# Designs tried in a protein design run: peptides against a protein of PDB entry 1Y74. Part 15

Target 1, 57 residues: chain A of PDB entry 1Y74
Amino acid sequence: LGLERDVSRAVELLERLQRSGELPPQKLQALQRVLQSRFCSAIREVYEQLYDTLDIT

## One batch from the design tools (peptide; made by RFdiffusion4, then SolubleMPNN)

Design b2_p30_1_s4
Fold by OpenDDE base, seed 5:
Structure b2_p30_1_s4 (fold): chain B 57 residues (1-57), chain A 30 residues (1-30)
Amino acid sequence: as target 1 above (57 residues)
Amino acid sequence: LEELLRLLEELLEEIRRVLEEVEEAERRAR
């Protein structure tokens, strides 16, 4: 399941960018919050169910 | 529907690549 991995990687990258302090953290933090939200978790769950059902290769 | 899911995976991969490029550019600017 690539989506969970890709979301986790995106969060990791956003955390690194926030720690660097070279970019205003507010927008990066907002994007991180979206990716870690219950909304994104629900979308991911639906995606995984559909992926399993459709057997996407 | 399969195409939509593949497109979502591709989009997330593209976002990841862009963030990696930005992170590398930032490290080089230090």
Scores: peptide ipSAE 0.055, ipTM 0.520, DockQ to the pose 0.192; fails the geometry check
Fold by OpenDDE base, seed 4:
Structure b2_p30_1_s4 (fold): chain B 57 residues (1-57), chain A 30 residues (1-30)
Amino acid sequence: as target 1 above (57 residues)
Amino acid sequence: LEELLRLLEELLEEIRRVLEEVEEAERRAR
């Protein structure tokens, strides 16, 4: 299970894109806020629990 | 439910790949 790592990597990439200044930052920042939200963390926790229970690998 | 969880994982992996491709394209355009 790499969901936490993938979310962290997505945030890192969004921060780099925001610093580049080539893209409008507002939508990138909004996506970053979603990925770092308590909601996303709660969904990830549920996903991890269900993944362990169901063994989808 | 298992299929939905797999699709969510695949979607997050796809988002990561697309962002990486965009970041690489931006670096090449500079």
Scores: peptide ipSAE 0.054, ipTM 0.520, DockQ to the pose 0.202
Fold by OpenDDE base, seed 2:
Structure b2_p30_1_s4 (fold): chain B 57 residues (1-57), chain A 30 residues (1-30)
Amino acid sequence: as target 1 above (57 residues)
Amino acid sequence: LEELLRLLEELLEEIRRVLEEVEEAERRAR
């Protein structure tokens, strides 16, 4: 689904931004931790289930 | 940075759409 792809892409971009040194890494790393958390994964699973159930296209 | 913000916005909008549909379904079930 789009959400899994978007989360994966967001993590990829956060990793690139952290490596560039253009921005303070601490806030970017905190956001990455949130996006890779079990909580975010559970919310994504709920989203996917609801998406399938509601047939949101 | 702009691409990341765009993707986060898209993600939040997708979640918002799902929540809106759930809220509408809940209101119809009451």
Scores: peptide ipSAE 0.053, ipTM 0.469, DockQ to the pose 0.031
Fold by OpenDDE base, seed 1:
Structure b2_p30_1_s4 (fold): chain B 57 residues (1-57), chain A 30 residues (1-30)
Amino acid sequence: as target 1 above (57 residues)
Amino acid sequence: LEELLRLLEELLEEIRRVLEEVEEAERRAR
């Protein structure tokens, strides 16, 4: 349910940290690329399908 | 399986919280 939102928020935060210049941008950018990858999207889709099937509260 | 999915949600929320704390610290340091 909220994973798409939380991943999007994490990406937004990483972009802000990259603009601040206080942290080395290369590692932050690498993490952002992972979070925006097709792999991460596929894992999120599997998670959401399982969540809906199991009716987790 | 349900417990594993809950743990994954908790982990993602923790990551988000830590990133927000760092972002707020960065804004205060500007």
Scores: peptide ipSAE 0.053, ipTM 0.522, DockQ to the pose 0.213

Design b2_p30_3_s3
Fold by OpenDDE base, seed 3:
Order: C-alpha cells, then sequence, then structure tokens
Structure b2_p30_3_s3 (fold): chain B 57 residues (1-57), chain A 30 residues (1-30)
C-alpha cells in the first residue's frame, strides 16, 4: 500500500540522513522511532483492513 | 554526503511526511 511504501521510504531516508553526519541525529532518530513504532504499525494494519474491506484500488 | 544531496533527501522526506500527515488527518475524521 502507499502508506507502507511511504513509511518504508521515510525510514530509509532518515537512516541515510543520520549516516551523512551533516544533521543532528537525535531528531532524525526520534522521527524514525515514531515511524517504526507500534502506533504506526497499528495504523498500517487498520489502513490495510480498510482497503481490504472497501475494495479501494 | 554533498549538502545538495542532503537537501534533496530532506525535501523527499518532507513530501512523504506531508502525505502521512494528510492520511492522519483523514483518519481523525473517521
Amino acid sequence: as target 1 above (57 residues)
Amino acid sequence: MRREEVEELMRELEEILKRLEELLELLDKL
């Protein structure tokens, strides 16, 4: 789904940005933790269930 | 990494975060 792809890509970007050394890592790491949280996983599960139920292409 | 490449990655991240915010706003209306 678009949400899963966007979350996965956002995490990849955050990991690349942290490895660059050009930015303070703490805020990037905090955002990555939010995106990898059980909360974001639960939102993805709800979104998947809504797509499966609503037959939204 | 080049500064320009960091700025490009940040712009892509900002655009993704904006799409995620729009989805969260839609979920809050449900």
Scores: peptide ipSAE 0.332, ipTM 0.814, DockQ to the pose 0.612
Fold by OpenDDE base, seed 5:
Parts: C-alpha cells; sequence; structure tokens
Structure b2_p30_3_s3 (fold): chain B 57 residues (1-57), chain A 30 residues (1-30)
C-alpha cells in the first residue's frame, strides 16, 4: 500500500539525514520513533483493513 | 553530504509527511 511505502521511505530519509550530521538529530530521531511506533503500525493496519473492506483501488 | 542533497531529502520527506497528514485527516473524518 502507498502508506507502508511512504512510511518506509520516510524512515530511510530520516536515517540518511541523521547520518549526514548537517541537522540536529533529536527531532529526526523523534519523528523516526513515531513512524516506527506500534501506534503507527496499528494505524496502518486499520487503514489497510478499511481499504480492503471498501474495495478502494 | 552536500547541502543541496540535504535540502532535496528534506523536500522529499516534507512531501511524504504531507501525504501521511492527508491520510490521517481522512481517517479522522470516518
Amino acid sequence: as target 1 above (57 residues)
Amino acid sequence: MRREEVEELMRELEEILKRLEELLELLDKL
């Protein structure tokens, strides 16, 4: 799904940005932790179930 | 990393975060 791809890509970008050393790492790490949280995974599962149920292609 | 590459990755990240925000706003309306 687009959401899983976007979350995975956002995490990859955050890891690259943290490794650059050009930006304060704390805000990037906090956002990465939110995107990798059980809460974000649960929202993704609800989203997947809603799209599967609504037959939204 | 070049400053330009950091700015490009930040723009791509901002675009992704905007799409995630739009999806969360749709879920909040259901």
Scores: peptide ipSAE 0.332, ipTM 0.814, DockQ to the pose 0.627
Fold by OpenDDE base, seed 1:
Structure b2_p30_3_s3 (fold): chain B 57 residues (1-57), chain A 30 residues (1-30)
Amino acid sequence: as target 1 above (57 residues)
Amino acid sequence: MRREEVEELMRELEEILKRLEELLELLDKL
């Protein structure tokens, strides 16, 4: 799904940005923790179920 | 990392976060 790809890419970008040393890591790490949270996974499961039910590709 | 590359990664991240926000706004309307 597009959501899973976007979350995975956002996490990769946050990890690269943290390794750059150009930005304060704490805020980037907090956002990464939100995107990797059980809450974000539960939202993705709800989307998958809705797309499967509505036959939306 | 080059400064220009950091700015590019930040722009791509902002675009992804905007798409995620739009999806969350759709979920709130269901």
Scores: peptide ipSAE 0.331, ipTM 0.814, DockQ to the pose 0.677
Fold by OpenDDE base, seed 2:
Formats: structure tokens, sequence, C-alpha cells
Structure b2_p30_3_s3 (fold): chain B 57 residues (1-57), chain A 30 residues (1-30)
């Protein structure tokens, strides 16, 4: 689903940006932790259930 | 990494975060 792909890509981008050394890592790491949290996973499950129910392409 | 490449990755990240915000706003309306 689009949300899972976008979360996975956002995490990949945050990991690349942290490895660049050009940006303060703390804020990027905090955002990565939010995207990998149980809260974000629960939102994804609700979204998947709604999309499966609504048949939205 | 080149500065330009960091700026490109930041733009792509901003576009993704905007799509995630739009999806959260849709969930709040259901």
Amino acid sequence: as target 1 above (57 residues)
Amino acid sequence: MRREEVEELMRELEEILKRLEELLELLDKL
C-alpha cells in the first residue's frame, strides 16, 4: 500500500541523511523513531483495513 | 555526500511527509 511504501522510503531517506554527517542527527533520528513506532504501525493497520473495505485504488 | 544530493533527499522526504499528513487528515474525517 502507498502508506507502507512511503514510511519505508522515509525511513531509508532519514538513514541516508543521518549517514551524510551534514545534518544534526538527533531530529532525523527522532522522526525515524516516530515512523518505526507502534503508533505508526497501528495507523498503517487501520489504513490498510479501511482501504481493503473501501476498495480505493 | 554532496550538498545538492542532501537537498534532493530532503525534498523527497518533505513530499513523503506531506502525503503522510494528507492520509492522516483523511483518517480523521472517517
Scores: peptide ipSAE 0.333, ipTM 0.814, DockQ to the pose 0.723

Design b2_p30_4_s2 (from b2_p30_4, 14 letters changed)
Fold by OpenDDE base, seed 3:
Structure b2_p30_4_s2 (fold): chain B 57 residues (1-57), chain A 30 residues (1-30)
Amino acid sequence: as target 1 above (57 residues)
Amino acid sequence: SLAELREEVERLERLLEELQEVVQQLLELT
C-alpha cells in the first residue's frame, strides 16, 4: 500500500543520506527511528485494515 | 537526495492528512 511504500522509500532515502555524509547524520537517524517506530507500524496496520475493510484503493 | 526526501515527506504528510480525514468521517458517523 501507499503508506508502507512511502515509509520504506523515506527510510531508504534517509539511509543513503546518512551514508553520503552530506548532512549531519544524527537528525536523519532520529527521523528514521521515528518512521520505523511501533507507532508508525501501528498507523500502517490501521491504514491497511481501513482500506481492506472499506474496499478503497 | 535531500529534494527526494522532501518530496517523500510531503507525500507522507498528504497520506496522513487523508487518513485523518477518513478517521474523522468515521467518527462523525458514530
Scores: peptide ipSAE 0.070, ipTM 0.540, DockQ to the pose 0.228
Fold by OpenDDE base, seed 4:
Structure b2_p30_4_s2 (fold): chain B 57 residues (1-57), chain A 30 residues (1-30)
Amino acid sequence: as target 1 above (57 residues)
Amino acid sequence: SLAELREEVERLERLLEELQEVVQQLLELT
C-alpha cells in the first residue's frame, strides 16, 4: 500500500536524522509523532479499505 | 440503533481530539 509505505519510510528517515544529530531532534520527533498519530492511522485505514475494495496494489 | 449511533459519535469525537493534538504538534514545528 502506497500510503502505508510512504508513512513508514518517512518515519524511518526521521529516526535516522534524529540519531545523526545533524538537526535538532525534538522537532523531528514531533513530526514523527504526527505521522504515527491515531488520526493519521485512521485516515490510512480508510485508504486501505478503498484499496481492498478496488483491488489497488 | 441509538447505541450504535452513540458509539460512532464517540469514535468521531476521539478522532477530533487526536486531530487537535496533531494540529498543536504542527504549530510547534513552525
Scores: peptide ipSAE 0.034, ipTM 0.489, DockQ to the pose 0.024
Fold by OpenDDE base, seed 5:
Structure b2_p30_4_s2 (fold): chain B 57 residues (1-57), chain A 30 residues (1-30)
Amino acid sequence: as target 1 above (57 residues)
Amino acid sequence: SLAELREEVERLERLLEELQEVVQQLLELT
């Protein structure tokens, strides 16, 4: 779904930005950790379940 | 790029807002 795709894309972009050295890596890494956290994974699961159940899409 | 990252974050924010609205509607029905 959109959330999983967008999270994956955001992580990819963060990793590229960290490797480029154009920006301080600490804040980028912190954001990446949040996006890959158990919380974001749980929200993704709830999101997918709700949209599948309610057929909102 | 940083611009691409910003756009991606903005998309995530919109998805979270949509989720919040759905959850809120469900809670109001309970």
Scores: peptide ipSAE 0.073, ipTM 0.542, DockQ to the pose 0.267
Fold by OpenDDE base, seed 2:
Structure b2_p30_4_s2 (fold): chain B 57 residues (1-57), chain A 30 residues (1-30)
Amino acid sequence: as target 1 above (57 residues)
Amino acid sequence: SLAELREEVERLERLLEELQEVVQQLLELT
Protein backbone atom coordinates (compact mmCIF):
# COMPACT_ATOMS: atom_id res chain seq x y z
CA LEU B 1 0.00 0.00 0.00
CA GLY B 2 0.98 3.63 -0.46
CA LEU B 3 1.55 4.31 3.22
CA GLU B 4 3.87 1.33 3.66
CA ARG B 5 5.79 2.28 0.53
CA ASP B 6 6.10 5.91 1.55
CA VAL B 7 7.22 5.04 5.08
CA SER B 8 9.82 2.66 3.68
CA ARG B 9 11.05 5.30 1.25
CA ALA B 10 11.25 7.94 3.97
CA VAL B 11 13.29 5.58 6.16
CA GLU B 12 15.62 4.82 3.25
CA LEU B 13 16.16 8.52 2.62
CA LEU B 14 16.79 9.17 6.30
CA GLU B 15 19.39 6.41 6.43
CA ARG B 16 21.19 7.86 3.41
CA LEU B 17 21.16 11.35 4.88
CA GLN B 18 22.55 10.04 8.15
CA ARG B 19 25.42 8.34 6.31
CA SER B 20 26.23 11.43 4.25
CA GLY B 21 27.03 13.46 7.38
CA GLU B 22 25.63 16.60 5.76
CA LEU B 23 23.15 17.00 8.60
CA PRO B 24 23.28 16.30 12.32
CA PRO B 25 22.28 12.64 12.52
CA GLN B 26 20.41 12.78 15.82
CA LYS B 27 17.27 14.49 14.55
CA LEU B 28 17.21 12.30 11.45
CA GLN B 29 17.57 9.21 13.59
CA ALA B 30 14.77 10.40 15.86
CA LEU B 31 12.46 10.83 12.87
CA GLN B 32 13.44 7.39 11.60
CA ARG B 33 12.60 5.91 14.99
CA VAL B 34 9.19 7.56 14.90
CA LEU B 35 8.46 6.19 11.43
CA GLN B 36 9.55 2.70 12.52
CA SER B 37 7.66 2.87 15.82
CA ARG B 38 4.94 0.47 16.86
CA PHE B 39 2.57 3.41 16.76
CA CYS B 40 3.26 4.04 13.08
CA SER B 41 2.94 0.31 12.40
CA ALA B 42 -0.45 0.28 14.10
CA ILE B 43 -1.56 3.29 12.06
CA ARG B 44 -0.44 1.50 8.90
CA GLU B 45 -2.47 -1.53 9.88
CA VAL B 46 -5.55 0.61 10.48
CA TYR B 47 -4.96 2.34 7.18
CA GLU B 48 -4.69 -1.00 5.41
CA GLN B 49 -7.90 -2.26 6.99
CA LEU B 50 -9.77 0.90 6.08
CA TYR B 51 -8.32 0.86 2.59
CA ASP B 52 -9.46 -2.72 2.08
CA THR B 53 -12.91 -2.05 3.53
CA LEU B 54 -13.70 1.36 2.04
CA ASP B 55 -11.60 1.11 -1.12
CA ILE B 56 -9.95 4.44 -0.38
CA THR B 57 -8.36 5.94 -3.46
CA SER A 1 18.52 14.49 -0.50
CA LEU A 2 16.66 16.78 1.89
CA ALA A 3 14.36 17.78 -0.94
CA GLU A 4 13.42 14.15 -1.55
CA LEU A 5 12.85 13.62 2.16
CA ARG A 6 10.65 16.70 2.33
CA GLU A 7 8.59 15.47 -0.58
CA GLU A 8 8.19 12.07 1.04
CA VAL A 9 7.13 13.61 4.36
CA GLU A 10 4.62 15.76 2.51
CA ARG A 11 3.18 12.62 0.88
CA LEU A 12 2.89 10.97 4.28
CA GLU A 13 1.15 14.05 5.66
CA ARG A 14 -1.39 13.91 2.84
CA LEU A 15 -2.08 10.24 3.48
CA LEU A 16 -2.57 10.90 7.18
CA GLU A 17 -4.91 13.77 6.38
CA GLU A 18 -6.95 11.47 4.15
CA LEU A 19 -7.07 8.87 6.91
CA GLN A 20 -8.16 11.54 9.37
CA GLU A 21 -10.95 12.63 7.06
CA VAL A 22 -12.19 9.06 6.66
CA VAL A 23 -12.14 8.51 10.41
CA GLN A 24 -13.96 11.78 10.95
CA GLN A 25 -16.63 10.81 8.44
CA LEU A 26 -17.11 7.45 10.15
CA LEU A 27 -17.47 9.17 13.52
CA GLU A 28 -20.07 11.52 12.11
CA LEU A 29 -22.20 8.56 11.06
CA THR A 30 -22.69 7.73 14.72
Scores: peptide ipSAE 0.073, ipTM 0.541, DockQ to the pose 0.214

Design b2_p30_4_s3 (from b2_p30_4, 14 letters changed)
Fold by OpenDDE base, seed 2:
Structure b2_p30_4_s3 (fold): chain B 57 residues (1-57), chain A 30 residues (1-30)
Amino acid sequence: as target 1 above (57 residues)
Amino acid sequence: SLEELRREVERLERLLEELRRLVEQLLELT
């Protein structure tokens, strides 16, 4: 679904910003950790399950 | 860019809002 793609894109952008050194990496890294967390993955799974269950095509 | 990241975060926020609505609908049905 779009959520997985958008999470992946956000992580990609965060990684680029961290490598560029334009910004202090600490907050960017923290956000990346959240997006790659088990919690975020679980939310994505819930989203997908609800979408399937409710058959909102 | 930071601007691209901002746009992506805003998109994620919209998706989370959609999830909230789905949960609310489910709770109303149960």
Scores: peptide ipSAE 0.112, ipTM 0.596, DockQ to the pose 0.261
Fold by OpenDDE base, seed 1:
Structure b2_p30_4_s3 (fold): chain B 57 residues (1-57), chain A 30 residues (1-30)
Amino acid sequence: as target 1 above (57 residues)
Amino acid sequence: SLEELRREVERLERLLEELRRLVEQLLELT
């Protein structure tokens, strides 16, 4: 689904930015940790289950 | 780039708003 794809893309971009050295890595790493957290995983799961339950496209 | 990341975060914000709407719809059907 879109949420999983967009989370994965955001993490990929954050990892690249950390390696580029354009910005201090600390804040980028913190955001990456949030996106890879159990909370974000749970939100994705809820999103997927709601789509399945409501049969929304 | 930072610009690409900004655009991605904005998409995530829109998805969270969509999730809110889906929850509301579920509650209305319950």
Scores: peptide ipSAE 0.112, ipTM 0.596, DockQ to the pose 0.252
Fold by OpenDDE base, seed 5:
Structure b2_p30_4_s3 (fold): chain B 57 residues (1-57), chain A 30 residues (1-30)
Amino acid sequence: as target 1 above (57 residues)
Amino acid sequence: SLEELRREVERLERLLEELRRLVEQLLELT
């Protein structure tokens, strides 16, 4: 689904930005941790289950 | 780029808003 793809893309972008050194890494790392957290995964699971339950196209 | 990251975060914000709406719909059905 879109959320999984967008989370994966955001993490990829954060990793590239951290490697480039264009920005201080601390805030980028913090955001990456949030996106890769169990909480974010749980939200994605809820999102997917709601789509399945409500039969939304 | 930072611009690409911003666009991706904005997409995530929209998805979270969609999730909120779905939860509201579910609560209305219960």
Scores: peptide ipSAE 0.112, ipTM 0.594, DockQ to the pose 0.259
Fold by OpenDDE base, seed 3:
Structure b2_p30_4_s3 (fold): chain B 57 residues (1-57), chain A 30 residues (1-30)
Amino acid sequence: as target 1 above (57 residues)
Amino acid sequence: SLEELRREVERLERLLEELRRLVEQLLELT
């Protein structure tokens, strides 16, 4: 689903930006940690379950 | 790029809004 793909893409972009050194890595790494957290994984799972169960939007 | 990241964050914000709407619809059904 879109959420999983967009989270993965955001993480990929954050990793690239951290490697480029164009920006201080600390805030980028913090955002990456949030996106890869168990919380975000749980939200993704809920989203997928709701999408599959309700079949709406 | 930072611009690509910004666009991706904006997409995530829209997805979170859709999740909110799904929850609201679920609450209406329950």
Scores: peptide ipSAE 0.112, ipTM 0.597, DockQ to the pose 0.256

Design b2_p30_5_s3
Fold by OpenDDE base, seed 1:
Structure b2_p30_5_s3 (fold): chain B 57 residues (1-57), chain A 30 residues (1-30)
Amino acid sequence: as target 1 above (57 residues)
Amino acid sequence: MEEEERRRREEERRRRREEELLRELEELLA
């Protein structure tokens, strides 16, 4: 999915910022929660679309 | 001297745990 690739790329960028020491731990944890929330939302949307397609048969 | 070395070891342990959580997040999103 396009969103999954964008989220994986955002995780790689956050890991680089962590290694540089530029990102405070509290901000990193907040960003991780946002990325997890977006992932969970994308998965729910895919499941909802599958159920809507299957409930028409 | 010993207290600064203790702080450095605690900071290094914190960084390693944060890198582990990022890898777990990458594995969940891959």
Scores: peptide ipSAE 0.048, ipTM 0.419, DockQ to the pose 0.048
Fold by OpenDDE base, seed 4:
Structure b2_p30_5_s3 (fold): chain B 57 residues (1-57), chain A 30 residues (1-30)
Amino acid sequence: as target 1 above (57 residues)
Amino acid sequence: MEEEERRRREEERRRRREEELLRELEELLA
């Protein structure tokens, strides 16, 4: 799905920013925690709902 | 007929929750 690709791409971009040293490691760690906690949970919930809606067709 | 209306109401509630979660995601990315 487009959103999964966009999220995966955002994670790849963040990993690249980590490796370049352009992003302070503390900000990245905070962002990674936000991604792992609320954002990834909300995405999973959206995906589960979208798949549940698509599996009903 | 009543079961189809119930399914349509459940689908509409799901769509509203999806739209709310997408807004929360947009707020987290902004």
Scores: peptide ipSAE 0.020, ipTM 0.343, DockQ to the pose 0.016
Fold by OpenDDE base, seed 3:
Structure b2_p30_5_s3 (fold): chain B 57 residues (1-57), chain A 30 residues (1-30)
Amino acid sequence: as target 1 above (57 residues)
Amino acid sequence: MEEEERRRREEERRRRREEELLRELEELLA
C-alpha cells in the first residue's frame, strides 16, 4: 500500500507537469507511455474511486 | 499452503513492477 500510494502521487505530479508544459517533449512522450501503462491505469482507477468515495463524505 | 505461496509470489511481482515504475518516473523527472 505505501509504494502504490507513492506511485499514484508520482502519476498525479507527472499529469500536472504534463499540463504545465514544463517537461521537454521527448521526456513527456516517455512519461505518457508510462502513464498509459496498464499498471498506472489500474492505480488511477483505484484512486479515482477512492477520491470519489472520500469526496462524497 | 500452495495458495498462500501463490499470493506471496503475486504480491512480490506487483511490488517489483511498482518499484520499476517509480524508478522510471524518477529518471524521467531528474
Scores: peptide ipSAE 0.024, ipTM 0.366, DockQ to the pose 0.023
Fold by OpenDDE base, seed 2:
Structure b2_p30_5_s3 (fold): chain B 57 residues (1-57), chain A 30 residues (1-30)
Amino acid sequence: as target 1 above (57 residues)
Amino acid sequence: MEEEERRRREEERRRRREEELLRELEELLA
């Protein structure tokens, strides 16, 4: 799914930022929280769309 | 001296918990 690719890409970016040490731990934690929020929102939207599609049948 | 060492230990414990939480996210999202 497009979301699954975007999530996998975001994970790769976090792994790179963690390994490079370029980000202070606090900024990495903030980015993680933003990613979780976006991920949870996008999962919710996918579930809502699936349920809306099933409720029309 | 003791307060600075305590702060460094607390910061290290926080960093380790942040690294663990990142790993749990990587495992959830991979």
Scores: peptide ipSAE 0.036, ipTM 0.404, DockQ to the pose 0.046

Design b2_p30_5_s4
Fold by OpenDDE base, seed 4:
Structure b2_p30_5_s4 (fold): chain B 57 residues (1-57), chain A 30 residues (1-30)
Amino acid sequence: as target 1 above (57 residues)
Amino acid sequence: SAAAEARAAAEAARRAREAALLAELEALLS
């Protein structure tokens, strides 16, 4: 799925940022808080449902 | 020296914390 691919790419980019020192632990914690939010969870749920319904790869 | 060992341990702990934060993020996205 497109969303799954995009998530995987995002994780890869975050790993690069951490290794380069451009993503300090404080920034990563902030990202974690955002991703743990009910808003982001709801958005992911909606998009995943759409991708499943439309059979988008 | 004890001071050098303590510094090395602190740096190792920092690296471990950074790796753990990344792992938690990856787990959250899965």
Scores: peptide ipSAE 0.026, ipTM 0.379, DockQ to the pose 0.048
Fold by OpenDDE base, seed 3:
Structure b2_p30_5_s4 (fold): chain B 57 residues (1-57), chain A 30 residues (1-30)
Amino acid sequence: as target 1 above (57 residues)
Amino acid sequence: SAAAEARAAAEAARRAREAALLAELEALLS
């Protein structure tokens, strides 16, 4: 869904920022780990379950 | 029916929330 795409895109953008040196690398790495965490995946599951149930056409 | 969909959505949200809380606990312990 959109959330999965947005998280993936966010990770990609953080990788680009890390390579450019615009932000502290350790902070970016920490944020990347958070976005890729199991918790964030579980939050995505919440949204997916709602979309599977609700008819939003 | 709209009522049935609402109940199903509420139950799905409850189950997903429980999974999220467990995942958070696992993340804190890892």
Scores: peptide ipSAE 0.026, ipTM 0.447, DockQ to the pose 0.015
Fold by OpenDDE base, seed 5:
Structure b2_p30_5_s4 (fold): chain B 57 residues (1-57), chain A 30 residues (1-30)
Amino acid sequence: as target 1 above (57 residues)
Amino acid sequence: SAAAEARAAAEAARRAREAALLAELEALLS
């Protein structure tokens, strides 16, 4: 599972979209904050407990 | 004018890039 990598990539994409200025930045920021939330971190932790933490990076 | 066409093309390219990034984001979150 590469959940952490996928979340990090998602955040990076959101930042690029924010810098373009064409999309509502506040909505993108809200989504970014959700992805970086404690909730998402907790879910990631659960997955890491059940599966190998070998992130192929 | 050629200048107007160039501007329109640049704007279209930007919009296309943003759409592609959104699609990638949706794919990651699905």
Scores: peptide ipSAE 0.021, ipTM 0.372, DockQ to the pose 0.251
Fold by OpenDDE base, seed 2:
Structure b2_p30_5_s4 (fold): chain B 57 residues (1-57), chain A 30 residues (1-30)
Amino acid sequence: as target 1 above (57 residues)
Amino acid sequence: SAAAEARAAAEAARRAREAALLAELEALLS
């Protein structure tokens, strides 16, 4: 799925940012809280539901 | 020296915190 590929790429980029020091722990914590938000959870659920319904690859 | 050991411990703790935060983000995304 395109979403799975994009998520994998995002994880890879975050690892690079962490290793290079371009993403300080404080910014990482802020990003974590954003991703844990109800908004991001709802958006992710919508995308997952769309993939389930339309069988998008 | 005690000071060198304290600095090394602080740096190790920082690296551990960064790795833990990254792991949590990866768990949220995957």
Scores: peptide ipSAE 0.029, ipTM 0.386, DockQ to the pose 0.048

Design b2_p30_6_s2 (from b2_p30_6, 15 letters changed)
Fold by OpenDDE base, seed 3:
Order: sequence, then C-alpha cells, then structure tokens
Structure b2_p30_6_s2 (fold): chain B 57 residues (1-57), chain A 30 residues (1-30)
Amino acid sequence: as target 1 above (57 residues)
Amino acid sequence: LEELLKLLEALLEVVEEFRRLLEELLREVA
C-alpha cells in the first residue's frame, strides 16, 4: 500500500542522509524512530485493514 | 463510529509527528 511504500522510502532516505554526515543525525534518527516504532507499525496494520474493508482509493 | 474515529485520529497523530520533524529539519537546512 501507499503508506507502507512511503514509510519504507522515507526510512531509506533517512539512513542515507545519516551516512552522508551532511546533516546533524539527531533529528533524522528521531524521525526514523517514529517511522519504525511499534506504534507506527500498529497504525499501519489498522490502516491496511480499513483500506481493505472500506476500499478507499 | 467512535472506534473508527479513534483509529483515524491515531493515524493522523503519526502523520503529524512526521510533519513536525520534517518542518524542524527544513528550518535548520534553510
């Protein structure tokens, strides 16, 4: 789904930015932690269930 | 309906956290 794809891509980009060292890593890591949190995963699962049930485009 | 609204609000909270952190990053890079 779109959310899963966007989260995965965002994490990929954040990891690249952290490796480059061009930006302070603290806020990049904080954002990555949010996207990879159990809470975010749980919400994504609920989103997928709702998407399937309601057939939202 | 109440349960549905709570789930949507939770999803919105995740999006808001994402927005806030990106906003802060963009301010520092600008």
Scores: peptide ipSAE 0.080, ipTM 0.581, DockQ to the pose 0.250
Fold by OpenDDE base, seed 1:
Structure b2_p30_6_s2 (fold): chain B 57 residues (1-57), chain A 30 residues (1-30)
Amino acid sequence: as target 1 above (57 residues)
Amino acid sequence: LEELLKLLEALLEVVEEFRRLLEELLREVA
């Protein structure tokens, strides 16, 4: 899976980009908020549960 | 930036797979 690790790494990179000033910070901050939201955590949790439970075709 | 974009692409693939799994679940329970 690796979803948790990828999300954490993405947030780290977004924080670095915000500090560097290479890109406008507003959209980066908005994306960071999405990745750190309860919604994103819920998707991860349910995805892992479904992956283990369903007979995936 | 390139690494970030690759991670976002990977996350989009997970979301698409999640959508597919939800559709399968709906077909099984509905």
Scores: peptide ipSAE 0.134, ipTM 0.630, DockQ to the pose 0.032
Fold by OpenDDE base, seed 5:
Structure b2_p30_6_s2 (fold): chain B 57 residues (1-57), chain A 30 residues (1-30)
Amino acid sequence: as target 1 above (57 residues)
Amino acid sequence: LEELLKLLEALLEVVEEFRRLLEELLREVA
């Protein structure tokens, strides 16, 4: 899995990129909002539940 | 930036796996 960790790291990198000013911030902010949205957290939760329930490992 | 792009690609792979799980669930329910 590691979804939560990867999302957290992605957000951290997005924040750094926004502070550096190397790239236009608007799209970076939009992407950050998606990754921090309730939708993303819900997907993570359901994914983990389904993965455990269906036991494909 | 490279690390960010790699993370986003990894997240897309998770979404694809999630899609497969949903398809499996649909086959079991319907």
Scores: peptide ipSAE 0.136, ipTM 0.632, DockQ to the pose 0.032
Fold by OpenDDE base, seed 4:
Structure b2_p30_6_s2 (fold): chain B 57 residues (1-57), chain A 30 residues (1-30)
Amino acid sequence: as target 1 above (57 residues)
Amino acid sequence: LEELLKLLEALLEVVEEFRRLLEELLREVA
């Protein structure tokens, strides 16, 4: 599934935005922390397993 | 079956809460 790659890409973009200084970094950091959390990884794993099993498209 | 459905509903609630949190943070950044 593409979810793992999408999360990784989102984190990459968040890091770039933080370095650019175009936006206040605190909320970007908070979003990055959510995406890199163990909770997010667990949700992703469950989602991918269910998606592969049920093909919910 | 009822227990299974309750477990699935609980998982759905967690995913939905996760979605809401992401949307909230996204709106605050934009």
Scores: peptide ipSAE 0.069, ipTM 0.563, DockQ to the pose 0.237

